# Ledger of designs, part 13: peptides against a protein of PDB entry 1EMU

Target 1, 132 residues: chain A of PDB entry 1EMU
Amino acid sequence: PPYLKWAESLHSLLDDQDGISLFRTFLKQEGCADLLDFWFACTGFRKLEPCDSNEEKRLKLARAIYRKYILDNNGIVSRQTKPATKSFIKGCIMKQLIDPAMFDQAQTEIQATMEENTYPSFLKSDIYLEYT

## One batch from the design tools (peptide; made by RFdiffusion4, then SolubleMPNN)

Design b1_p10_4_s2 (from b1_p10_4, 5 letters changed)
Fold by OpenDDE base, seed 1:
Structure b1_p10_4_s2 (fold): chain B 132 residues (1-132), chain A 10 residues (1-10)
Amino acid sequence: as target 1 above (132 residues)
Amino acid sequence: KPNTYEPVLE
């Protein structure tokens, strides 16, 4: 069953809509749903291929992600990303150099945070265990 | 304010 695959890797969990839903519910209870939301926001942003017609839209989206997750010093994403990573993103925003991969390092760091902390805790949670 | 993708936020 899918829930066994979820325990094999975070990737398997994030590839399953039911898994994502349960994991996000768990993260909300832990006050850290922004980790997952940011991770998916980065994935979605990277999928947007740059072109003349979507340049302004991509810039606005990058700014929104930056303001919501990176600029907020009280946010968990900001606390779990390296200063140099946040500085690089800020630089991209200020210079309006919006490469599809500009959030990749931040996404990697947030993924590592989930791998090391919230994902293992989820597998021990009542939410997951009751589902199995 | 534009929404973020996968999932759509805001």
Scores: peptide ipSAE 0.034, ipTM 0.686, DockQ to the pose 0.126
Fold by OpenDDE base, seed 4:
Structure b1_p10_4_s2 (fold): chain B 132 residues (1-132), chain A 10 residues (1-10)
Amino acid sequence: as target 1 above (132 residues)
Amino acid sequence: KPNTYEPVLE
């Protein structure tokens, strides 16, 4: 069943709508749903192919992601990303150099945080165990 | 307010 695949890898969990839903619910209860939301935001942003017609929209989106997750010093994403990574993102925003991969390092760091902490905890959670 | 993608975040 799918829930067994979820336990095999975070990737499998995040590739399943039900898995995502349960994991996000767990994260929300832990006060760290922003980790997952940011991760998906980065993925979505990277998928936007840059072109003349969407340059402004991409900038606005990048700025929104930056302001919501990186700039917020009280946010878990900000706390779990390295200063150099956040500085790089800030630089991209300030310079309006919006490469599709500009959030990749931050996404990697947040993914590592989930892999090391929240994902294992999820597999031990009542939410997951009751689902199984 | 701008939204993010996958899922759309407000």
Scores: peptide ipSAE 0.034, ipTM 0.687, DockQ to the pose 0.128
Fold by OpenDDE base, seed 5:
Structure b1_p10_4_s2 (fold): chain B 132 residues (1-132), chain A 10 residues (1-10)
Amino acid sequence: as target 1 above (132 residues)
Amino acid sequence: KPNTYEPVLE
């Protein structure tokens, strides 16, 4: 069943709508939902191919992601991303050079945080165990 | 205001 695949890899969990829902519920209880929300925001942003017609929209979206997760020094995403990574993102925003991959390093660092901490904890949680 | 992308929840 799918829930067994969730235990095999975080990728399998995040590729399943039911898995995402349960994991996000768990993260909310832990005050860490921003990790997952940021991860998906980065994925969604990368899928938006740059063109003349969407340049302003992409810039606004990048600014929104930056302000929501990176600029907030008290936020978990900010605490779990390296200063150089955050500085790079800030630079992209300031220069208005909005490459689709500008959040890739930050996404990787947040993914590592989930892999090492919240994902293993989720597999031991009542939410997951009750589902199985 | 642009929205960030969110996971699809059940």
Scores: peptide ipSAE 0.035, ipTM 0.670, DockQ to the pose 0.101
Fold by OpenDDE base, seed 3:
Structure b1_p10_4_s2 (fold): chain B 132 residues (1-132), chain A 10 residues (1-10)
Amino acid sequence: as target 1 above (132 residues)
Amino acid sequence: KPNTYEPVLE
């Protein structure tokens, strides 16, 4: 069953809509849903193909992600990303150089945070265990 | 305030 695959890898969990929903519910209870929301925001942003017609939209979206998750010094995403990574993103925003991959390093760091902490905890949570 | 495609930015 799918829930067993979720325990095999975070990738399997995040590739399943039911898994995502349960995991996000767990993260909300832990006060760290921003980790997952940021991760998906980065994925969504990267999927936007840059072109002349959507340049302004991509810039606005990048700014929104930056302001929501990176600029907020009290946010969990900010706390779990390295200063150099945050500085790079800030630089991209300031220079208006909005490469589709500009959040990749931050996404990687947040993914590592989930792998090391929240994902293992989720597999031991009542939410997951009651689902099984 | 622009929304993300996955998920919506709050």
Scores: peptide ipSAE 0.035, ipTM 0.696, DockQ to the pose 0.112; fails the geometry check

Design b1_p10_4_s3 (from b1_p10_4, 5 letters changed)
Fold by OpenDDE base, seed 1:
Structure b1_p10_4_s3 (fold): chain B 132 residues (1-132), chain A 10 residues (1-10)
Amino acid sequence: as target 1 above (132 residues)
Amino acid sequence: MPNTYQPVLE
């Protein structure tokens, strides 16, 4: 069953609608759902190919992601990303140089945070165990 | 401002 694959890798969990739903519910209870939301926001942003017709839209989206997750020093994403990574993102926003990969390093760091903490905890949680 | 991408499968 899919729930066994979820225990094999975080990637398997995040590639399953039911897995995402349960994991996000768990993260909300832990006060850190922004980790997952940011991770998916980065994935979605990277899929938007730059062109003349969507340049303004991509800039606005980048700004929104930056303001919500990076700029907020009290946010869990900001606390779990390196200062140099946040500084790089800020620089991209200020210079309006919006490369599709501009959030990749931050996404990697947040993924590592989930791998090391929330994902293992989820597999031991009542939410996951009751589902199995 | 536009919303960030939602955690759904494509």
Scores: peptide ipSAE 0.030, ipTM 0.667, DockQ to the pose 0.100
Fold by OpenDDE base, seed 4:
Structure b1_p10_4_s3 (fold): chain B 132 residues (1-132), chain A 10 residues (1-10)
Amino acid sequence: as target 1 above (132 residues)
Amino acid sequence: MPNTYQPVLE
């Protein structure tokens, strides 16, 4: 069953709509749903191919992601990203240099946080165990 | 202002 695959890897969990839903619910209860939301935001942003017609929109989206997750010092994403990473992102925003990969390092760091902490905890959670 | 992307299957 799918829930067994979820326990094999975080990727398998995030490749399943039900898995994502349950994991996000768990994260919300832990006060850290922003980790997952940011992760998907980064993925979505990277998929936007830069062109003249969407440059302004990409900039606005990058700003939104930055302001929501990186700039907020009280946010879990900000706390779980390295200062140099946040500084780089800030620099990109300020300079309006919006490369599709500008959030990659931050996404990697947040993914590592999930891999090391919230994902294992999820597999031990009542939410997951009751689903199985 | 644009919103962040929602979770999607990858």
Scores: peptide ipSAE 0.032, ipTM 0.677, DockQ to the pose 0.096; fails the geometry check
Fold by OpenDDE base, seed 3:
Structure b1_p10_4_s3 (fold): chain B 132 residues (1-132), chain A 10 residues (1-10)
Amino acid sequence: as target 1 above (132 residues)
Amino acid sequence: MPNTYQPVLE
């Protein structure tokens, strides 16, 4: 069943809407749902193909992601991303150089955080175990 | 489970 696949890899969990739902619920209880929301925001942003017609839209979205997760020094995403990574993103925003991959490093770091901490904890959580 | 979560882009 799918819930067994969720325990095999974070990728399997994040590729399943039911898995995402349960995992996010768990993260909210832990006060760190921003990790997952940021991860998906980065994925969605990268999928937006640059075009003359959507340049302003992409810039606004990048700014929103930056201000919500990176600029907030008290946020969990900011705390779990390296200064150089945050500085790079800030630079992209200030220079208005909005490459689809501009959040890739930050997404990688947040994914690593989830792999090391929240994902293993989720597999031991009542939410997951009661689902099984 | 019902009420699946839909990721939101911010």
Scores: peptide ipSAE 0.023, ipTM 0.639, DockQ to the pose 0.324
Fold by OpenDDE base, seed 5:
Structure b1_p10_4_s3 (fold): chain B 132 residues (1-132), chain A 10 residues (1-10)
Amino acid sequence: as target 1 above (132 residues)
Amino acid sequence: MPNTYQPVLE
């Protein structure tokens, strides 16, 4: 069953809508749902192919992601990303150089945080165990 | 294809 695949890799969990829903519920009660929301925001942003018709929309989305997750010093994403990474993103926003990969390093750091802490904890949680 | 989830942008 799918829940066994979820225990084998974070990738398998994030590729399943039921898995995502349960994991996000767990993260929310832990006060760190922003980790997952930011991860998906980065993925969605990277998938947007840059073109003349969506340049302004891509800039607005990049600014929204930056303001919501990176600029907030009290947020979990800001606390779990390195200063140099946040500085790079700020530079891209200020210069309006919006490369599809501009959030890649931050996404990698947040993914590592989930792999090391919240994902293992989820697999030991009542939410996951009661589902199995 | 990998699933997507709508991020919360408040």
Scores: peptide ipSAE 0.023, ipTM 0.642, DockQ to the pose 0.509

Design b1_p10_4_s4 (from b1_p10_4, 5 letters changed)
Fold by OpenDDE base, seed 1:
Structure b1_p10_4_s4 (fold): chain B 132 residues (1-132), chain A 10 residues (1-10)
Amino acid sequence: as target 1 above (132 residues)
Amino acid sequence: RPNTYEPVLE
């Protein structure tokens, strides 16, 4: 069953709608749903190929992601991303150089945070265990 | 929360 694959890798969990739902519920209870929301925001942003017709929309979205997750020093995403990474993103925003991969390093760092902390905890949680 | 491409976030 899919829940066994979820225990094998975070990637498998995030590829499953049911897994995502349960994991997000868990994260929300832990006060850190922003980790997952940011991760998916980065993925979604990267899928938007740059062109003349969507340049303004991509810039606005990048700015929104930056303001919501990176700029907020009290946010968990900001606390779990390195200063150099945040500085790079800020630079992209300021220069309006909005490459699809501009959030990749931040996404990697947040993914590592989940891998090391919340993901293992999820597999020990009542939410996951009751589902199995 | 900012509008995201996927999934739909709050």
Scores: peptide ipSAE 0.037, ipTM 0.698, DockQ to the pose 0.120
Fold by OpenDDE base, seed 4:
Structure b1_p10_4_s4 (fold): chain B 132 residues (1-132), chain A 10 residues (1-10)
Amino acid sequence: as target 1 above (132 residues)
Amino acid sequence: RPNTYEPVLE
C-alpha cells in the first residue's frame, strides 16, 4: 500500500495526495506547515516558464513567496534557511532577476529540514500510525 | 494571504 512507500522516502510521500494531506495535517499540529507550503510554492514557481508575457506575473509571485516565507523573521521557513540563501533571494527580488531556480537552494534547505526532522517525526506520529 | 502557485491542499 502507498503508506509503506511513504515510509521509504519523503519523495514518495510528497507524490501522493493522501500522503501530502496527512503530512500537512501533522505539520500544522507542529506549527510548521509553512515548510511544506513553501516547498510546493518553490516547485510551482520553478515550473513556470519565463517569457515576455508572464514576466511581471512571475515577479509578483516571487515577491509573494519572498514576503510570505523569507522576509517573515518569525516564520519557520525563515528560521530554517541560511542567511546567505535568504540574502540571495532578496537580491533577486530587488534586482528583478527572477530565474526559475532562484528558490532552489532555499527549497533544498527546507527539504533537508523536513527530511531530518518533521518527516521522521511524522512516521512516528499517531496520524501516520493510525492510518497504517 | 498571498496566493502562491501550486498550493498544497488547494
Scores: peptide ipSAE 0.041, ipTM 0.714, DockQ to the pose 0.116
Fold by OpenDDE base, seed 2:
Structure b1_p10_4_s4 (fold): chain B 132 residues (1-132), chain A 10 residues (1-10)
Amino acid sequence: as target 1 above (132 residues)
Amino acid sequence: RPNTYEPVLE
């Protein structure tokens, strides 16, 4: 069953809508749903092909992601990303150089945080265990 | 503030 695959890898969990839903619910209870939301925001952003017609929209989206997750010093995403990574993102925003990969390093760092902390905890949670 | 993607976040 899918829930067994979720325990095998975070990738499997994030590839399943039910898994995502349960994991996000768990993260909300832990006060760190922003980790997952940011991760998906980065993925969605990277999928947007840059072109003349969507340049402004991509900039606005990048700015929104930056303001919501990176600029918030009290946020868990900000706390779990390296200063140099945040500085790079800020630079991209300020220079309006919006490469699809501009959030890649931050996404990697947040993914590592989930892998090392919240994902293992989720597999021990009542939410997951009651589902099985 | 524009929404983010996958899923749409406000």
Scores: peptide ipSAE 0.040, ipTM 0.717, DockQ to the pose 0.127
Fold by OpenDDE base, seed 5:
Structure b1_p10_4_s4 (fold): chain B 132 residues (1-132), chain A 10 residues (1-10)
Amino acid sequence: as target 1 above (132 residues)
Amino acid sequence: RPNTYEPVLE
């Protein structure tokens, strides 16, 4: 069953609608849903191919992601991303050089945080265990 | 105000 696949890898969990829903619920209870929201924001942003017609929109979206998750020093995403990574993102925003991959390193660091902490905890949570 | 992306639940 799918829930067994979720225990095999975070990738399997995030590839499943029910898995995402349960995991996000768990993260909200832990006060760290921003980890997952940021992860998906990065994925979505990367999928937007740059062109002349969407340049301003992409810049605005990048700014929104930056302000929401990176600039907030009290936010979990900010706490779990390296200073150099955050500085790079800030630089991209300031220079208006908005490459689709500009959030890749931050996404990787947040993914590692989930892999090491919240994902294992989720597999031990009542939410997951009651689902099985 | 642009929104950030969220998980797509089908």
Scores: peptide ipSAE 0.041, ipTM 0.696, DockQ to the pose 0.097; fails the geometry check

Design b1_p10_5_s1 (from b1_p10_5, 3 letters changed)
Fold by OpenDDE base, seed 4:
Structure b1_p10_5_s1 (fold): chain B 132 residues (1-132), chain A 10 residues (1-10)
Amino acid sequence: as target 1 above (132 residues)
Amino acid sequence: SDEIVYPVIE
């Protein structure tokens, strides 16, 4: 069953709508749903191919992601991303250099945080175990 | 932001 695949890798979990739902519920209870939301935001942003017609929209989206997750010093994403990574993102925003990959390093760092902490905890959670 | 939630957050 899919839930067994979820235990094999975070990737498998995040590729499954049911897995995402349960994991997000768990993260919300832990006060760290922003980790997952940011991760998906980065993925979504990267999928937006830059063109002349969407340049402003991409900038606005990048700015929104930055303001919501990076700029908030009290946020878990901000706390779990390296200062240099956050500074780079800030620089991109300020310079309006909005490369599709501008959040990649931050996404990697947040993914590592999930891999090391929340994902293993999820697999030990009542939410997951009761689902199995 | 709806812009963040709607298109990119699953």
Scores: peptide ipSAE 0.035, ipTM 0.705, DockQ to the pose 0.104
Fold by OpenDDE base, seed 3:
Structure b1_p10_5_s1 (fold): chain B 132 residues (1-132), chain A 10 residues (1-10)
Amino acid sequence: as target 1 above (132 residues)
Amino acid sequence: SDEIVYPVIE
């Protein structure tokens, strides 16, 4: 069953809508849902193919992601991303150089945070165990 | 997940 696959890898969990829902509920209770929301924001942003007609839209979205998660020094995403990574993103925003991959490093770092902490904790949580 | 196409930013 899918819930067994969720325990095998974070990737399997994030590829399943039911898994995402339960995991996000857990993260929200832990006060760190922003980790997952940021991760998906990065994925969604990267999927937007650059073109002349959506340049402004992509810039606005990048700026929104930056302001919500990176610029907020009190946020968990900001605390779990390296200064150099945040500086790079800031530079992209300031220079208006909005490459689809501009959040990749930050996404990687947040994914590592989830792998090391919240994902293992989720597998030990009442939310997951009661689902099984 | 493929169902999440665009990010939801609050």
Scores: peptide ipSAE 0.038, ipTM 0.694, DockQ to the pose 0.502
Fold by OpenDDE base, seed 5:
Parts: structure tokens; C-alpha cells; sequence
Structure b1_p10_5_s1 (fold): chain B 132 residues (1-132), chain A 10 residues (1-10)
């Protein structure tokens, strides 16, 4: 069943709508749902290929992601990303150089945080175990 | 789905 695949890799969990729903519920209880929301935001942003018609929309989206997750000094994403990574993103925003990969390093760092902490904890949680 | 790929901005 799918829930067994979720325990084998984070990728399998994040590729399943039911898995995502349960994991996000768990993260909300832990006060760190922003980790997952930011991860998906980065993926969605990268998939928006630059073109003349969406340049302004991409800039606005990049600014929104930056303001919501990176500038919040008390936020979980800000606390789990390195200063150099946040500085790079700030530079891209200030220079208006909005490359599709500008959030890749931050996404990698947040993914590592989930892999090492919240994902293993989820597999031991009542939410996951009661589902199985 | 593709919908959840986009950011949740509050």
C-alpha cells in the first residue's frame, strides 16, 4: 500500500496527495508547516519558465516567497536556511535577476531539514501510525 | 496535483 512507500522515501510521500495531506497536518501541529509550503513554492516557481508575458508575474511571485519565508527572522524557514543562501536570494530580488533556479539552494537546505528531523518524526507520529 | 505546487501566502 502507498503508506509503506511513504516510509521508504520522502519523495514517495511528497508524490502522494494523501501523504502530503497527512504530513502537512503533522507539520501544522509542530508549528512548522512553512517548511513544506516553502518547498512546494520553490518547485512551483522553478517550473514557471521565463517568457516575455510572465516576467512581471515571476518577479512578483519571487518577491512574495522572499517576503513570506526568508525575511521573517522568527520563521522556521529563515531559521533553517544559511545566511549566505538568504543573502543570495536578497541579491537576486534587489537586482531583479529572477532565474528559475534562484531558490534551489534554499529548497535543498529546507529539504535536508525535513529529511533529518520532521520526516522521521512524522513516521513515528500518531497521525501516520493510526493511518496504517 | 499541480495546484499544491504553488506557494501558500497568508
Amino acid sequence: as target 1 above (132 residues)
Amino acid sequence: SDEIVYPVIE
Scores: peptide ipSAE 0.037, ipTM 0.685, DockQ to the pose 0.378
Fold by OpenDDE base, seed 1:
Formats: C-alpha cells, structure tokens, sequence
Structure b1_p10_5_s1 (fold): chain B 132 residues (1-132), chain A 10 residues (1-10)
C-alpha cells in the first residue's frame, strides 16, 4: 500500500496527495506547516518560465515568497535557512533579478530540515500509525 | 504533486 512507500522516502510521501495531506496535518500540529508550504512554493515558482509577459507576475510572486517565509525572522523557514542563502534571495529581490532557480538552495535546506526532523517524527506519529 | 503550488497570502 502507498503508506509503506511513504516510509521508504520523503519523495514518495510528497508525491502522494493523501501522504501530503496527512503530513501537512502533522506539521500544523507541530507548528511547522510553513516548511512544506515553502517547499511547494519553490517548486511552483521554478516551473514558471521567465518571459516578457510574466515578468511582473514572477517578481510579485518572488517578493511574496520572500516576505512570507524569508523576511519573517520568527518564522521556521527563516530559522532553518542559512544567512548566506537568505542574503542571496534578498539580493535577487532588490536587484529584480528573478531567476527561476533563485529559491533552489533555500528549498534544499528546508528539505534537509524535513528529512532530518519532521519526516522521521511523522513516521512515528499517531497520525501516520493510525492510518496504517 | 500539485496540491500546494503557491503560498497563501492575504
């Protein structure tokens, strides 16, 4: 069953709608749903190919992601990303150089945080175990 | 997955 694949890798969990729903519910209870929301936001942003017609929209979205997750010093995403990574993102925003990959390093760091902490905890949680 | 694509902001 799919829930066994979820225990094999975080990627398998994040590739399953039911898995995402349960994991996000768990993260909300732990006060860290922003980790997952930011991860998906980065993926969605990277899929937007830059062109003249969407430049303004991409800039607005990048600024929104920056303000919501990076600029908030009390947020878990900000706490779990390295200062140099956050500074790079800030620089991109200030210079209006919005490369599709500008959040890649931050996404990698947040993914590592989930791999090391929240994902293993999820597999030991009542939410996951009761589902199995 | 495409369940969450962009952050929800007000």
Amino acid sequence: as target 1 above (132 residues)
Amino acid sequence: SDEIVYPVIE
Scores: peptide ipSAE 0.037, ipTM 0.695, DockQ to the pose 0.408

Design b1_p10_5_s2 (from b1_p10_5, 3 letters changed)
Fold by OpenDDE base, seed 1:
Structure b1_p10_5_s2 (fold): chain B 132 residues (1-132), chain A 10 residues (1-10)
Amino acid sequence: as target 1 above (132 residues)
Amino acid sequence: SDEIVYPKIE
């Protein structure tokens, strides 16, 4: 069953809509749903290939992601990303150099945070265990 | 500000 695959890897969990739903519910209870939301926001952003017609849209989206998750010093994403990573993103925004991969390092760091902390805790949670 | 898109698996 899918729930066994969820325990094998975070990737398997994030490839399953039911898994994502349960994991996000758990993260909300832990006050850190922004970790998962940011991860998906980065994925969505990277899928937008640059072109003349979407340049302004991509810039606005990058700014929105930056303001919501990176600039907020009280946010968990900001606390769990390296200063150099946040500085790089800020630089991209200020220079309006919006490469599809500009959030990749931040996404990697947030993924590592989930791998090391919230994902293992989820597998021990009542939410997951009751589902199994 | 523009709405952030959070893609889900289809």
Scores: peptide ipSAE 0.312, ipTM 0.843, DockQ to the pose 0.154
Fold by OpenDDE base, seed 4:
Structure b1_p10_5_s2 (fold): chain B 132 residues (1-132), chain A 10 residues (1-10)
Amino acid sequence: as target 1 above (132 residues)
Amino acid sequence: SDEIVYPKIE
């Protein structure tokens, strides 16, 4: 069953809508749903193909992600991303150099945070265990 | 789902 695959890898969990839903619920209870939201935001942003017609829109989206998750010093994403990574993102925003991969390092760091902490905890949670 | 993939900014 899918829930067994979820325990095999975070990737499998994040590739399953039910898994995502349960995991996000867990994260929300832990006060760290922003980790997952940011992760998906980065993925979504990267999928946007740059072109002349959407440059401004991509910039606005990048700014929104930056302001929501990186600039917020009280946010868990900000706390779990390295200063150099945040500075790089800030630089991209300020310079309006919006490469599709500009959030990749931050996404990697947040993914590592989930892998090391929240994902294992989820697998031990009542939410997951009761689902199984 | 696009709802999950794209950022949910309030």
Scores: peptide ipSAE 0.034, ipTM 0.679, DockQ to the pose 0.342
Fold by OpenDDE base, seed 5:
Structure b1_p10_5_s2 (fold): chain B 132 residues (1-132), chain A 10 residues (1-10)
Amino acid sequence: as target 1 above (132 residues)
Amino acid sequence: SDEIVYPKIE
């Protein structure tokens, strides 16, 4: 069943709507939902291929993601991303050079945080165990 | 923000 695949990899969990829902619920209880939300925000941003017609939209979206997750020094995403990564993102925003991959390193670092901490904890949680 | 999209991957 799918829930067994969730225990095999975080990728399998994040590729399943039910898995995402349960994991996000768990993260909310832990005060860490921003990790997952940021991860998906980065994915969504990368899917927007640059063109003349969406340049302003992409810049605004990049600014929104930056302000919500990176600029907030008290936020978990900010705490779990490296200073050089945050500085790079800020630079892209300031220069208005909005490459689709500008959040990739930050996304990778947040993914690693989930892999090492919240994902293993989720597999031990009542939420997951009750589902199985 | 209502501008941020959080697409589910399936």
Scores: peptide ipSAE 0.318, ipTM 0.843, DockQ to the pose 0.163
Fold by OpenDDE base, seed 2:
Structure b1_p10_5_s2 (fold): chain B 132 residues (1-132), chain A 10 residues (1-10)
Amino acid sequence: as target 1 above (132 residues)
Amino acid sequence: SDEIVYPKIE
């Protein structure tokens, strides 16, 4: 069953709608759903191919992601991203140089945080175990 | 602010 694949890798969990739903529910209870939301926000942003017609939209979206997750010093995403990474993102926003990959390093760092902490905890949670 | 898109697997 799919839930066994979820225990094999975070990638398998994030590639399953039911897995994502349960994992997000768990993260919300732990007060760290922003980790997963930011991860998906970065993925969505990277999928927007730059063109003349969407330049302004991409800038606004990048700024929104930055303000919600990176600039919020009380947020878990901000606490789990390196200062140099946050500084780079800020620089991109200020210079209005919005490359599709501008959040890649931050996404990697947040993914590592999930791999090391929340993902293992999820597999030990009542939410996951009751589902099995 | 603009709405952030969170693509999910379907």
Scores: peptide ipSAE 0.329, ipTM 0.848, DockQ to the pose 0.154

